# Peptides against a protein of PDB entry 4XPM, part 55

Target 1, 160 residues: chain A of PDB entry 4XPM
Amino acid sequence: VMLHSKNVKGFLENTLKPYDLHSVDFKTSSLQSSMIITATNGGILSYATSNNDVPKNSINEINSVNNLKMMSLLIKDKWSEDENDTEEQHSNSCYPVEIDSFKTKIYTYEMEDLHTCVAQIPNSDLLLLFIAEGSFPYGLLVIKIERAMRELTDLFGYKL
Target 2, 67 residues: chain B of PDB entry 4XPM
Amino acid sequence: DIKGTIAFDTHGNVIESTGVGSQRIEDIGDLSKVTLDAEGFAQVQGDSLLVHLYKRNDITLAVYTSA

## One batch from the design tools (peptide; made by RFdiffusion4, then SolubleMPNN)

Design b2_p13_7_s1 (from b2_p13_7, 6 letters changed)
Fold by OpenDDE base, seed 1:
Structure b2_p13_7_s1 (fold): chain B 160 residues (1-160), chain C 67 residues (1-67), chain A 13 residues (1-13)
Amino acid sequence: as target 1 above (160 residues)
Amino acid sequence: as target 2 above (67 residues)
Amino acid sequence: SLADLHDAILKEI
């Protein structure tokens, strides 16, 4: 399956949208960032950010992109360690899930004051990564990324 | 009247919180241990508020009321 | 009801 960058970028941008419930008076901030990265080396294949106030090609944009690269690499490394650690896979920060008969795991990681969530796209070399503010509840973040992965069936089994 | 809510998953992580529930996240530890009836309901009397519990589809909703 | 509220939340998340 060919990865269409424009389609993926648009999808990631849509995942940034916040929750705004009306059944109860609860709302979240937008996700800070949403990314698809490689499970092998943490390289960013596509990303979206909610910060639209940074001028293009500015030093601030470069710094923000570099920060995303750093975070993606750190999270990939932590994910890789946990995938090889039975104890971590049974920790409270790991959610085993099944999507269309494919098994994967969702991990939550606190990165400084940010709440992050990462999951391997089933049977693929890709990870989906959400970065949110610390006010974004982990339980909801897990649900959000699970729902998102269910929309990425075209990437299931994607190998680099 | 509802004074607040907490919804949480089987890992004890918050899904949503409102009102007084947002200030009582620490209650999840005890609330998760409450035995529910056959329909998934329970009530727990707190220090000053009554907590109404309902669990279905691995999500527990706690509603705080004055009575 | 409490169950209705629970279901309403589920529909939104």
Scores: peptide ipSAE 0.812, ipTM 0.959, DockQ to the pose 0.952
Fold by OpenDDE base, seed 3:
Structure b2_p13_7_s1 (fold): chain B 160 residues (1-160), chain C 67 residues (1-67), chain A 13 residues (1-13)
Amino acid sequence: as target 1 above (160 residues)
Amino acid sequence: as target 2 above (67 residues)
Amino acid sequence: SLADLHDAILKEI
């Protein structure tokens, strides 16, 4: 079954939801943004952002989109570097994972005061990217993106 | 009586923290080196708190208690 | 128990 663009957008919207645990008294903020970008150029194919207090077609909306484009490109570049760096792949910021016999890696990157996490969708030209506040713990962010990745099987093997 | 918790992964990154655990994230470095028993348990005496450790599925839970 | 709490957390994340 093919994922439609609308379905992808909705999926990304759902990933924004915060954790609110009941077993222990712990909760997170919502993700700031969630994106699917190209591994080649860092182009945004789909995205979702929290706190939609920005009017449509406003200057603030343009600025926010441009900021996402910039972050996407920067993270793509860092990811590309790490994919060609054996040492970085063995660093504490890299989580090798396997999903349905497909191998991929999850990287955590500090972006100013933000916590980010990126992973290549298995065998594809696409990256899944989460951007969270600094209060969002990296260990949980990694788990979050791994769980999300497992739900994107329709995009496995997607080539541009 | 639980005073706090820290859950962390094999990379030493926090998954969750509560209570006094939120103020003792730096303990992860030492806690990650503690030898666990065959069932995945250990206890470590801290400054004034006892830390109960349990690890399974590559996630370590540390529970802080007064005794 | 500690193990039960661990498992409870796992179910939520």
Scores: peptide ipSAE 0.812, ipTM 0.959, DockQ to the pose 0.927
Fold by OpenDDE base, seed 4:
Structure b2_p13_7_s1 (fold): chain B 160 residues (1-160), chain C 67 residues (1-67), chain A 13 residues (1-13)
Amino acid sequence: as target 1 above (160 residues)
Amino acid sequence: as target 2 above (67 residues)
Amino acid sequence: SLADLHDAILKEI
């Protein structure tokens, strides 16, 4: 059964939830944004944001959406460059991973004061993108996106 | 008694930090170079604190104690 | 133990 658009939206909303560990006294903020974008053009197919205090169809909402579009495009461009750069693929900002026998890579990118990570959904034309505050540790962000991506098996192999 | 912790991955990126560990993120560079025993343990003197290291599943946990 | 704490963290992340 394929994931429907509403299911994907709900999934992304769920990824926004923060970590709150009990073994040690550590917790994070919520993700600012979670998106599925196209690897080809950086177009947003689905997104969720933790900023829900903006009225719908307001100028502020339009600005926020435009900001997401811009950030999506920028990250897509960086990702594309790195995918064509063997040196970048061996940097500390790149995490090769394997999910259900599919290989992909997770990249971390500093975007101004934000921490981001992006990964190609295995064998697909789609990228999963997390945007977090600067206080969100990169190591944990990588783990978070890996775990999330394992839940998107219905999108594996999706081609535009 | 634990004064703080740092958990970090093989890339040197933080997974979590607590207590004094949150103020010693720069220690990761040196801690990542420490040779662990066959069971994945080590101890390192860090300033006035003792750092207990354990690595498994590519995640290193550093626990800071007074002794 | 240290190992137990490590594993406890692993279970949460």
Scores: peptide ipSAE 0.812, ipTM 0.959, DockQ to the pose 0.946
Fold by OpenDDE base, seed 2:
Structure b2_p13_7_s1 (fold): chain B 160 residues (1-160), chain C 67 residues (1-67), chain A 13 residues (1-13)
Amino acid sequence: as target 1 above (160 residues)
Amino acid sequence: as target 2 above (67 residues)
Amino acid sequence: SLADLHDAILKEI
């Protein structure tokens, strides 16, 4: 089944949901943002954010979107650099993973006080990007994005 | 009686933390180096707490108890 | 048990 833009948006919105464990008394905040961006230019194809209290078309909304664009570009650039750096690919911030026989990598990046995680959708020109508060642990963030990636098989191999 | 927990991955990154574990994230460096038995278990005596370790599926769980 | 707790966490993440 082909993923349409609305389906992708809804998917990203669902990824914002926090963890609330009952086996142990642990819960997280919602993700701040979840995005699918182009690996080539860092352009945002789709995004969801937990801060939806800002009025539409307001200056604050524009600033928020611009901030996402900036972060997307910065993370794409860092990702691109790391994809050409063997040492970074073997660092503690890189998680090689395999999904349905497709190999990809998950990278964690500190963005000021935010915790971010990015991964190339296998064989595609797209990146999945999670942005969380600093209280969201990296290990769990990596697991979260891996689980999400497994649900995006329709985008595997997508080329712009 | 459990005083806290830390779960962490093979990169030493936290998956979850509770109780006193949330205040002892720095322990992961040492805990990750502990030799586990054939069943994936170990115990480490800390400063004032006993740490029970169990690792499976590349996830280590540390449980802090008073004894 | 410790193993059970580990598995319980694993099921939730």
Scores: peptide ipSAE 0.812, ipTM 0.959, DockQ to the pose 0.928

Design b2_p13_7_s2 (from b2_p13_7, 6 letters changed)
Fold by OpenDDE base, seed 1:
Structure b2_p13_7_s2 (fold): chain B 160 residues (1-160), chain C 67 residues (1-67), chain A 13 residues (1-13)
Amino acid sequence: as target 1 above (160 residues)
Amino acid sequence: as target 2 above (67 residues)
Amino acid sequence: SLAELHEAILKEI
C-alpha cells in the first residue's frame, strides 16, 4: 500500500517534533524543515516546516518556500557528488545503514548555521531531508532520520 | 552527584550533552580512544572531574562526577 | 547505574 500525499505530509509534520529527554535533562528545538525530494532533480515532493508564523500566500511564505527549494537543490547536488566519491562515502559525514536488508547512507551537511542530514530512501529515487538549527547535535539528527526512514517502507523502491 | 553527561556515536558526533558535558565536547576525541573493559566500562580522571564511560550499541555515554 | 542510564537514553532516542 502506497502512502498517500496527505499521509506523507502528516508524517513529515510529525518528524518536526523535538526531542525532550527525561532520563537526562536534554531537549532540542523542533526541526526547521522536513522534506521528501527527488534524487534526480532535487524537486520537493512534500515538506513540512516549523515556521508557521507566516501567513499563507504571503510574500514571506513564498520566500520561505523558495529558500527550501534552494536548499533542497544544493543538498541534492552535494549528495549526488558524494554518492560518486568513494572518499566522501568513507568520511565521518557518511553513515552507512541497513534497514530491512536494504542498504542506504545518511549524510550530514553544514549549511550556513544549520545542521542538515539527508538519506536516500532505500532503493528509491527519493531523498529524506532534515534541516535543524545548529544547536541540534549531528549524532542525534542521524538517529532521528534513521528512525524516520524505518517508517517509510511504503516508499522503498519507489521510482519516478 | 552527576555534573554532566555526553553521549556520542562512533563518528564522534554528539547525541546529547548536559551540564559540564556541554562545555567539554572536545573531550570526545580522547574519550573515544579509551579502552573499555569486557562489559563496556571505563573510568578516566580528568583535570578535576571523574569521567565514567559506558558503551553499548555503538553509543558511548560519559558521565562527569566530582569523584 | 551507568548502564541503566544508558539504556534509558536509548529508549528515548
Scores: peptide ipSAE 0.808, ipTM 0.958, DockQ to the pose 0.926
Fold by OpenDDE base, seed 4:
Structure b2_p13_7_s2 (fold): chain B 160 residues (1-160), chain C 67 residues (1-67), chain A 13 residues (1-13)
Amino acid sequence: as target 1 above (160 residues)
Amino acid sequence: as target 2 above (67 residues)
Amino acid sequence: SLAELHEAILKEI
C-alpha cells in the first residue's frame, strides 16, 4: 500500500479538522494549514488549507500559496537550525518522540500570531507541518501532529 | 462546582482550558511543581479557588472549584 | 470524578 499524491492530499485535509471535546466544554478552530515539505529546501510536496472561498487562480489565492511557501521555508530554516542546536533541543518547544521504534522530534514555533508545529517524518527527508491560530494550544497541537505522523508510516525512511 | 479546567503536558504547554482556567494559564508553572500523592492527586489552595490536580500518562488535569 | 474526567479527555484527544 503506497500513499499517492491524492491520498496524501486527502490525509492532510482531514488533519484540518478541529477538536470539539464533550468531556469538557472546549473546542478549537480548524488548522489553518497542513503541509508536507522537504527538509532540504522547504519545498511543498503537498498541502491543505482551510476554506476561505477565494476564487481559484485569483490574486488572493496566489498570495495565499506564496505565503505558505514563505512560511514553509522559514520553518524549515528554523527547524534546521534547531537540529544543530543542543540548547534548542532541550527547550520546552522540542518534544522528542518515538514512533514504532523510530525517533523524531516535534518542534513548536510561534510565527507572528500563529501557532505552528513541525516534525520530521521518521528517518525521512520530509517534514510534517501544522499551522494554526494562536488560540490553538501548543500541547494539543503536539498531540495532534504526533497522531498524524503515526498514520504516515508509508513515508518513514523516504529519501529524496 | 467546577469553575474551570486546565490540562497541560510535561512541558507546561496547554492541552485544553475552560472557564476560569483559561484565565489562569500562568498557574501552570506552579502547578507543575506540586508533589502528587501515590495515586497522582493533589490539592492546592489558591486565592479563592481550590485547585484539584490529577496526573496520569504525562498529562496533568487541574480542576478549579470554589471550595 | 477527577480521574474519570481525565480519562474522558484522553479518549478525545
Scores: peptide ipSAE 0.808, ipTM 0.958, DockQ to the pose 0.931
Fold by OpenDDE base, seed 2:
Structure b2_p13_7_s2 (fold): chain B 160 residues (1-160), chain C 67 residues (1-67), chain A 13 residues (1-13)
Amino acid sequence: as target 1 above (160 residues)
Amino acid sequence: as target 2 above (67 residues)
Amino acid sequence: SLAELHEAILKEI
């Protein structure tokens, strides 16, 4: 089964939801953005953002989309470099994980005051990318993206 | 009696923090080095607070109490 | 207990 674009968009929108724990008095902000991008060029295939207050087709929307494109490209480049760097793959910014017998890595990157994490969807040409505010703790962000990837099995092995 | 909490992963990254724990993120470095017992527990006396540690499934929970 | 709190957190994350 292949995910349709609308299904992917809806999935990403759902990932924006914040954590609101009850066991302890802790909650996060919503993710700023959630994206699926190409590992080859950093092109955005699908995205969701919590900043929906901007009128569509406005200059502000264009700027926000352009900003996402820039961030996507920068993170893809950093990811590509790290995938060819053994030391970076063993740093605290890299989390090797296994999902359904597929191995992948989750990387955390500080982007100005934002907390980001990115992971290659197993055996695919796609990256899942979360962008959060600096108040969103990295450990939880990593858990969040891992859980999300487990729901994207239809994209495992996807090649462009 | 809980004054705060910190949960953190094996990389020393925060998962959650509450209360006084939110102000003591720097403790993670030392807390991560504490030797736990066979059941995954430990206690560490801080400046004025007692830190109760429990680790399971690669997540360490630190609970801060006055005693 | 501490273990129970840990478990409760795990269930939410």
Scores: peptide ipSAE 0.808, ipTM 0.958, DockQ to the pose 0.925
Fold by OpenDDE base, seed 3:
Structure b2_p13_7_s2 (fold): chain B 160 residues (1-160), chain C 67 residues (1-67), chain A 13 residues (1-13)
Amino acid sequence: as target 1 above (160 residues)
Amino acid sequence: as target 2 above (67 residues)
Amino acid sequence: SLAELHEAILKEI
């Protein structure tokens, strides 16, 4: 089944769910935001946020969306720089991964007090971006985004 | 009796932490350098706690016990 | 066991 815009939105909303382990007494907060953005300009194609207590069409909603736009642009810029920096690609902030013979990289970025993780959807002009609170451990965040990206095969090779 | 746990990846980033492990994230640097046996196990004495290590699938689990 | 706990965690993440 092809991913439609509504399906993508629902997918992103599902990624917001926290971890709640039972094998050990460990749980996380929900992701703050989950987005698919363009690798070219950092434009947001789809997004989900855990902050659902903001009234629609309110000034707070506008500010929230603007904040997401700003963060997406900043992260896109950092990602673009790192993709052209061999040294950064070999840092502990970069996780090379392979999904169904497609290679991509997962980057972790600290944005103020937030933990972020971004990865190019294989062979596409799109980035998947997770934004979490600082309490969300990076190792788990990387695993989370890798697992999520494996479910986005319909977007592999997507070109703008 | 388990006093805490830390699970971490090959980059030294935390996957999960519980109990005393949550207060000993700085141990990852040293724990990542410990030589494991053929089955992926090791034990390291750290202050008053014993750290039990097990690594599989590029994830290391450290379990802290009093003995 | 430690290995069993590791496996249990892996199944949840």
Scores: peptide ipSAE 0.808, ipTM 0.958, DockQ to the pose 0.930

Design b2_p13_7_s3 (from b2_p13_7, 4 letters changed)
Fold by OpenDDE base, seed 3:
Structure b2_p13_7_s3 (fold): chain B 160 residues (1-160), chain C 67 residues (1-67), chain A 13 residues (1-13)
Amino acid sequence: as target 1 above (160 residues)
Amino acid sequence: as target 2 above (67 residues)
Amino acid sequence: SLAELHDKILEEI
């Protein structure tokens, strides 16, 4: 029942793809990163990044991974705070959603010039996290992560 | 002729923007307060542009035209 | 129409 690591990574890689609408002349950049992290410690279980120009085992790769670790921890901390803050849960940056009778919340956070979006996979110890450039509109980012999360039903209720 | 568009959600966050709409994101605050008719439509006269509004499924589309 | 355009956008996002 549990998704294999390769399947999860492939899924995350697919979420990186940009929007390119035909109904209107609108397109986005690719997501910078897409991750599944633990809600407890912010540890990265799986990730994908659009930065494919970094050689393997290079110092730059190490730095990029470390940067992702730092961002995941920071976002996890902010998420944890908001989950214990009624006012923040009713703010403009919080989107309550229901997927197959499971309730969760989508939060948008700006980190420097990046637009991020995070949501707890329903009833699980896992968070789905998107990191995009500042040009990626939040409304679309929220829709993107909601629809992505609907494809992760196998992880609903997952406990560490 | 369409001069631009803005689509936004119930939180006032942008979903997409094109043309002159991309330069008028600040209009969302006012547009979100416009009363729509029973069919979900409204028109708002701007400075030199007419804004056509349509909302369904919690997504509002604003289309900017000259008339 | 405006409604049609709305729906087309919705189908793409």
Scores: peptide ipSAE 0.810, ipTM 0.959, DockQ to the pose 0.953; fails the geometry check
Fold by OpenDDE base, seed 1:
Structure b2_p13_7_s3 (fold): chain B 160 residues (1-160), chain C 67 residues (1-67), chain A 13 residues (1-13)
Amino acid sequence: as target 1 above (160 residues)
Amino acid sequence: as target 2 above (67 residues)
Amino acid sequence: SLAELHDKILEEI
């Protein structure tokens, strides 16, 4: 069974949920955005956002989507640069990980006051991208995206 | 009595923080350098707080208590 | 214990 577009959208929506720990009194905000983009051009294939206060098809929604497009392009460009930079791959902003024998890298990027995290879906032309508020800890954001990536096995090896 | 906590990864990035730990994120630099015993434990005496450390699975938990 | 607390956190993240 393959992940269809509607299933991917639902998956991304589920990733928006915040952490609310009970072992310790710690909770996060929801992710602002979660998206799958192309590694080649930064084009958005699917996305979810926690901002549901914007009316559908409104100018505000269009602006919000345009903002996501801009962010995805910027992050894709940064990711592309880092993938060709040995020093950046060995910085504290890069987490090499292995999922089901597939190697990938998780990068953290600060974008204005936002905390972002991006990872190439293993052996694919796709990137998973999380955008969170600055209060969302990077270490937890990395764990979150790793856990999410493990659920996207249907997209492993996906080529455009 | 726990006054706060910090959990952090091997990159020194925060996973969670509570209480006084949220105000002492800068401690991670020093805490990450502490030598742990064979079971992954250590204690570090601060100015007014005692920090209890435990590391396993590349995640370090620091618990702050009154000294 | 501290180890138990660590494990509980790990289970939640």
Scores: peptide ipSAE 0.809, ipTM 0.959, DockQ to the pose 0.924; fails the geometry check
Fold by OpenDDE base, seed 2:
Structure b2_p13_7_s3 (fold): chain B 160 residues (1-160), chain C 67 residues (1-67), chain A 13 residues (1-13)
Amino acid sequence: as target 1 above (160 residues)
Amino acid sequence: as target 2 above (67 residues)
Amino acid sequence: SLAELHDKILEEI
């Protein structure tokens, strides 16, 4: 079954779910946002947010969407720069990973008080982007996005 | 007897923290440099707490105890 | 044990 817009949206909504560990007394907040964007221009193809109490077509909704667009563009630009920077690729903010023989990288970026992670979906023109509160640990955020990418095999190799 | 925990990855980034561990994130820098034994264990005496270390699968767990 | 706790965490993340 191929991933279409409805399936992708539902997938992203599921990624918002917080961690609630029982082995140790630790839990996180939900992700603030989860997005699939284009690596070309940072355009949002699909997104989910944990803040859904804003009325549709309201000024607050428009502002929130515009904020996501801004963050998407900023992160895409930073990602593009880092993909052309050997030193950045060897920093503690870059995690090389391999999924089903495909290599990609996970980058962590501090955006004001937010913790973000972005990764190119293997061999594709798409980026997966998680935005979390500052209390969400980066190490766990990286694990979360890696696990999510493993479920997006239908998008591997997707070209615009 | 556990007073807290920190789990962290090879980049020194936190995976989870609890109890006193949440207040000792700065310890990761030193803990990451500790030499582990053949089974992946070590113990480090802190200021007033004992830190028990175990690393496997590129994840280090630090457990803080009074003894 | 410490190793067991480590494994339990791994199972949850």
Scores: peptide ipSAE 0.810, ipTM 0.959, DockQ to the pose 0.953; fails the geometry check
Fold by OpenDDE base, seed 5:
Structure b2_p13_7_s3 (fold): chain B 160 residues (1-160), chain C 67 residues (1-67), chain A 13 residues (1-13)
Amino acid sequence: as target 1 above (160 residues)
Amino acid sequence: as target 2 above (67 residues)
Amino acid sequence: SLAELHDKILEEI
C-alpha cells in the first residue's frame, strides 16, 4: 500500500487513539500530537493533533501549529545530538530496536510536562514523533511508537 | 485480592499501572533488582503489601496483594 | 494466574 500525503495524515490521526486495556483497568489519554518530521531540519511533513476545538485560521490555531513546529525542532536537535553521542545512546532514554532486520533507535524526551518519544524511520531521513501528556507512561509510549513504525514500511529508506 | 499492578520494561519505565501500583512507581527501582527464579517468578514483601513478580519477554509485571 | 495476566497485557499493548 502506497503511503501518500492523505494516507499518512490518516495514519497519524489513528495513532492518536488512546489505550484502553481490559486485562487490567488501565487507560490512557489520547496522544496530544503525532508527527512525521525531517531528521535534517525538523520540518513537519505531516501531523495530527487531538485538539479539535480550535477554529480554523484562528490565532489560537496559529499558536498551536507554531508550538508544534517549535517542539519538533527542539526534539530533532536533541535527537541529532544523541545520535552523535555514544553515552546518550547507552542511557535508559534510548531503546535500540530492530524492525524487519532494520535497526533504529527510540528516544524518550521530557518536554516540560509532556512525554515525548521519537524514532528514526529505518534508513530514512524521517522521524516519527509522539507527544503525550505526562500521565502517559514512557514504557507504553515506546511500545506504541514501535508498533506504529512497523506499519510505515513504505517510508523505510526514504531520503529527502 | 489484587490491590494494584505495575508493568515495566527493562529500562525501568512504566508500561501500565493500576490501583496501589500507580502510587508506588518508585518501587520499580528495587523490584528490578530482585532475582527471579527459573520460571521468572518472585515475591517481595514491600511495605504492607506483598508484591508478586513475573517477567517474560522483557516485561515485568508486579501484582500487589495484601498477602 | 500471574503469567496469564502478563500474557493478556502483552496482547493488548
Scores: peptide ipSAE 0.810, ipTM 0.959, DockQ to the pose 0.919

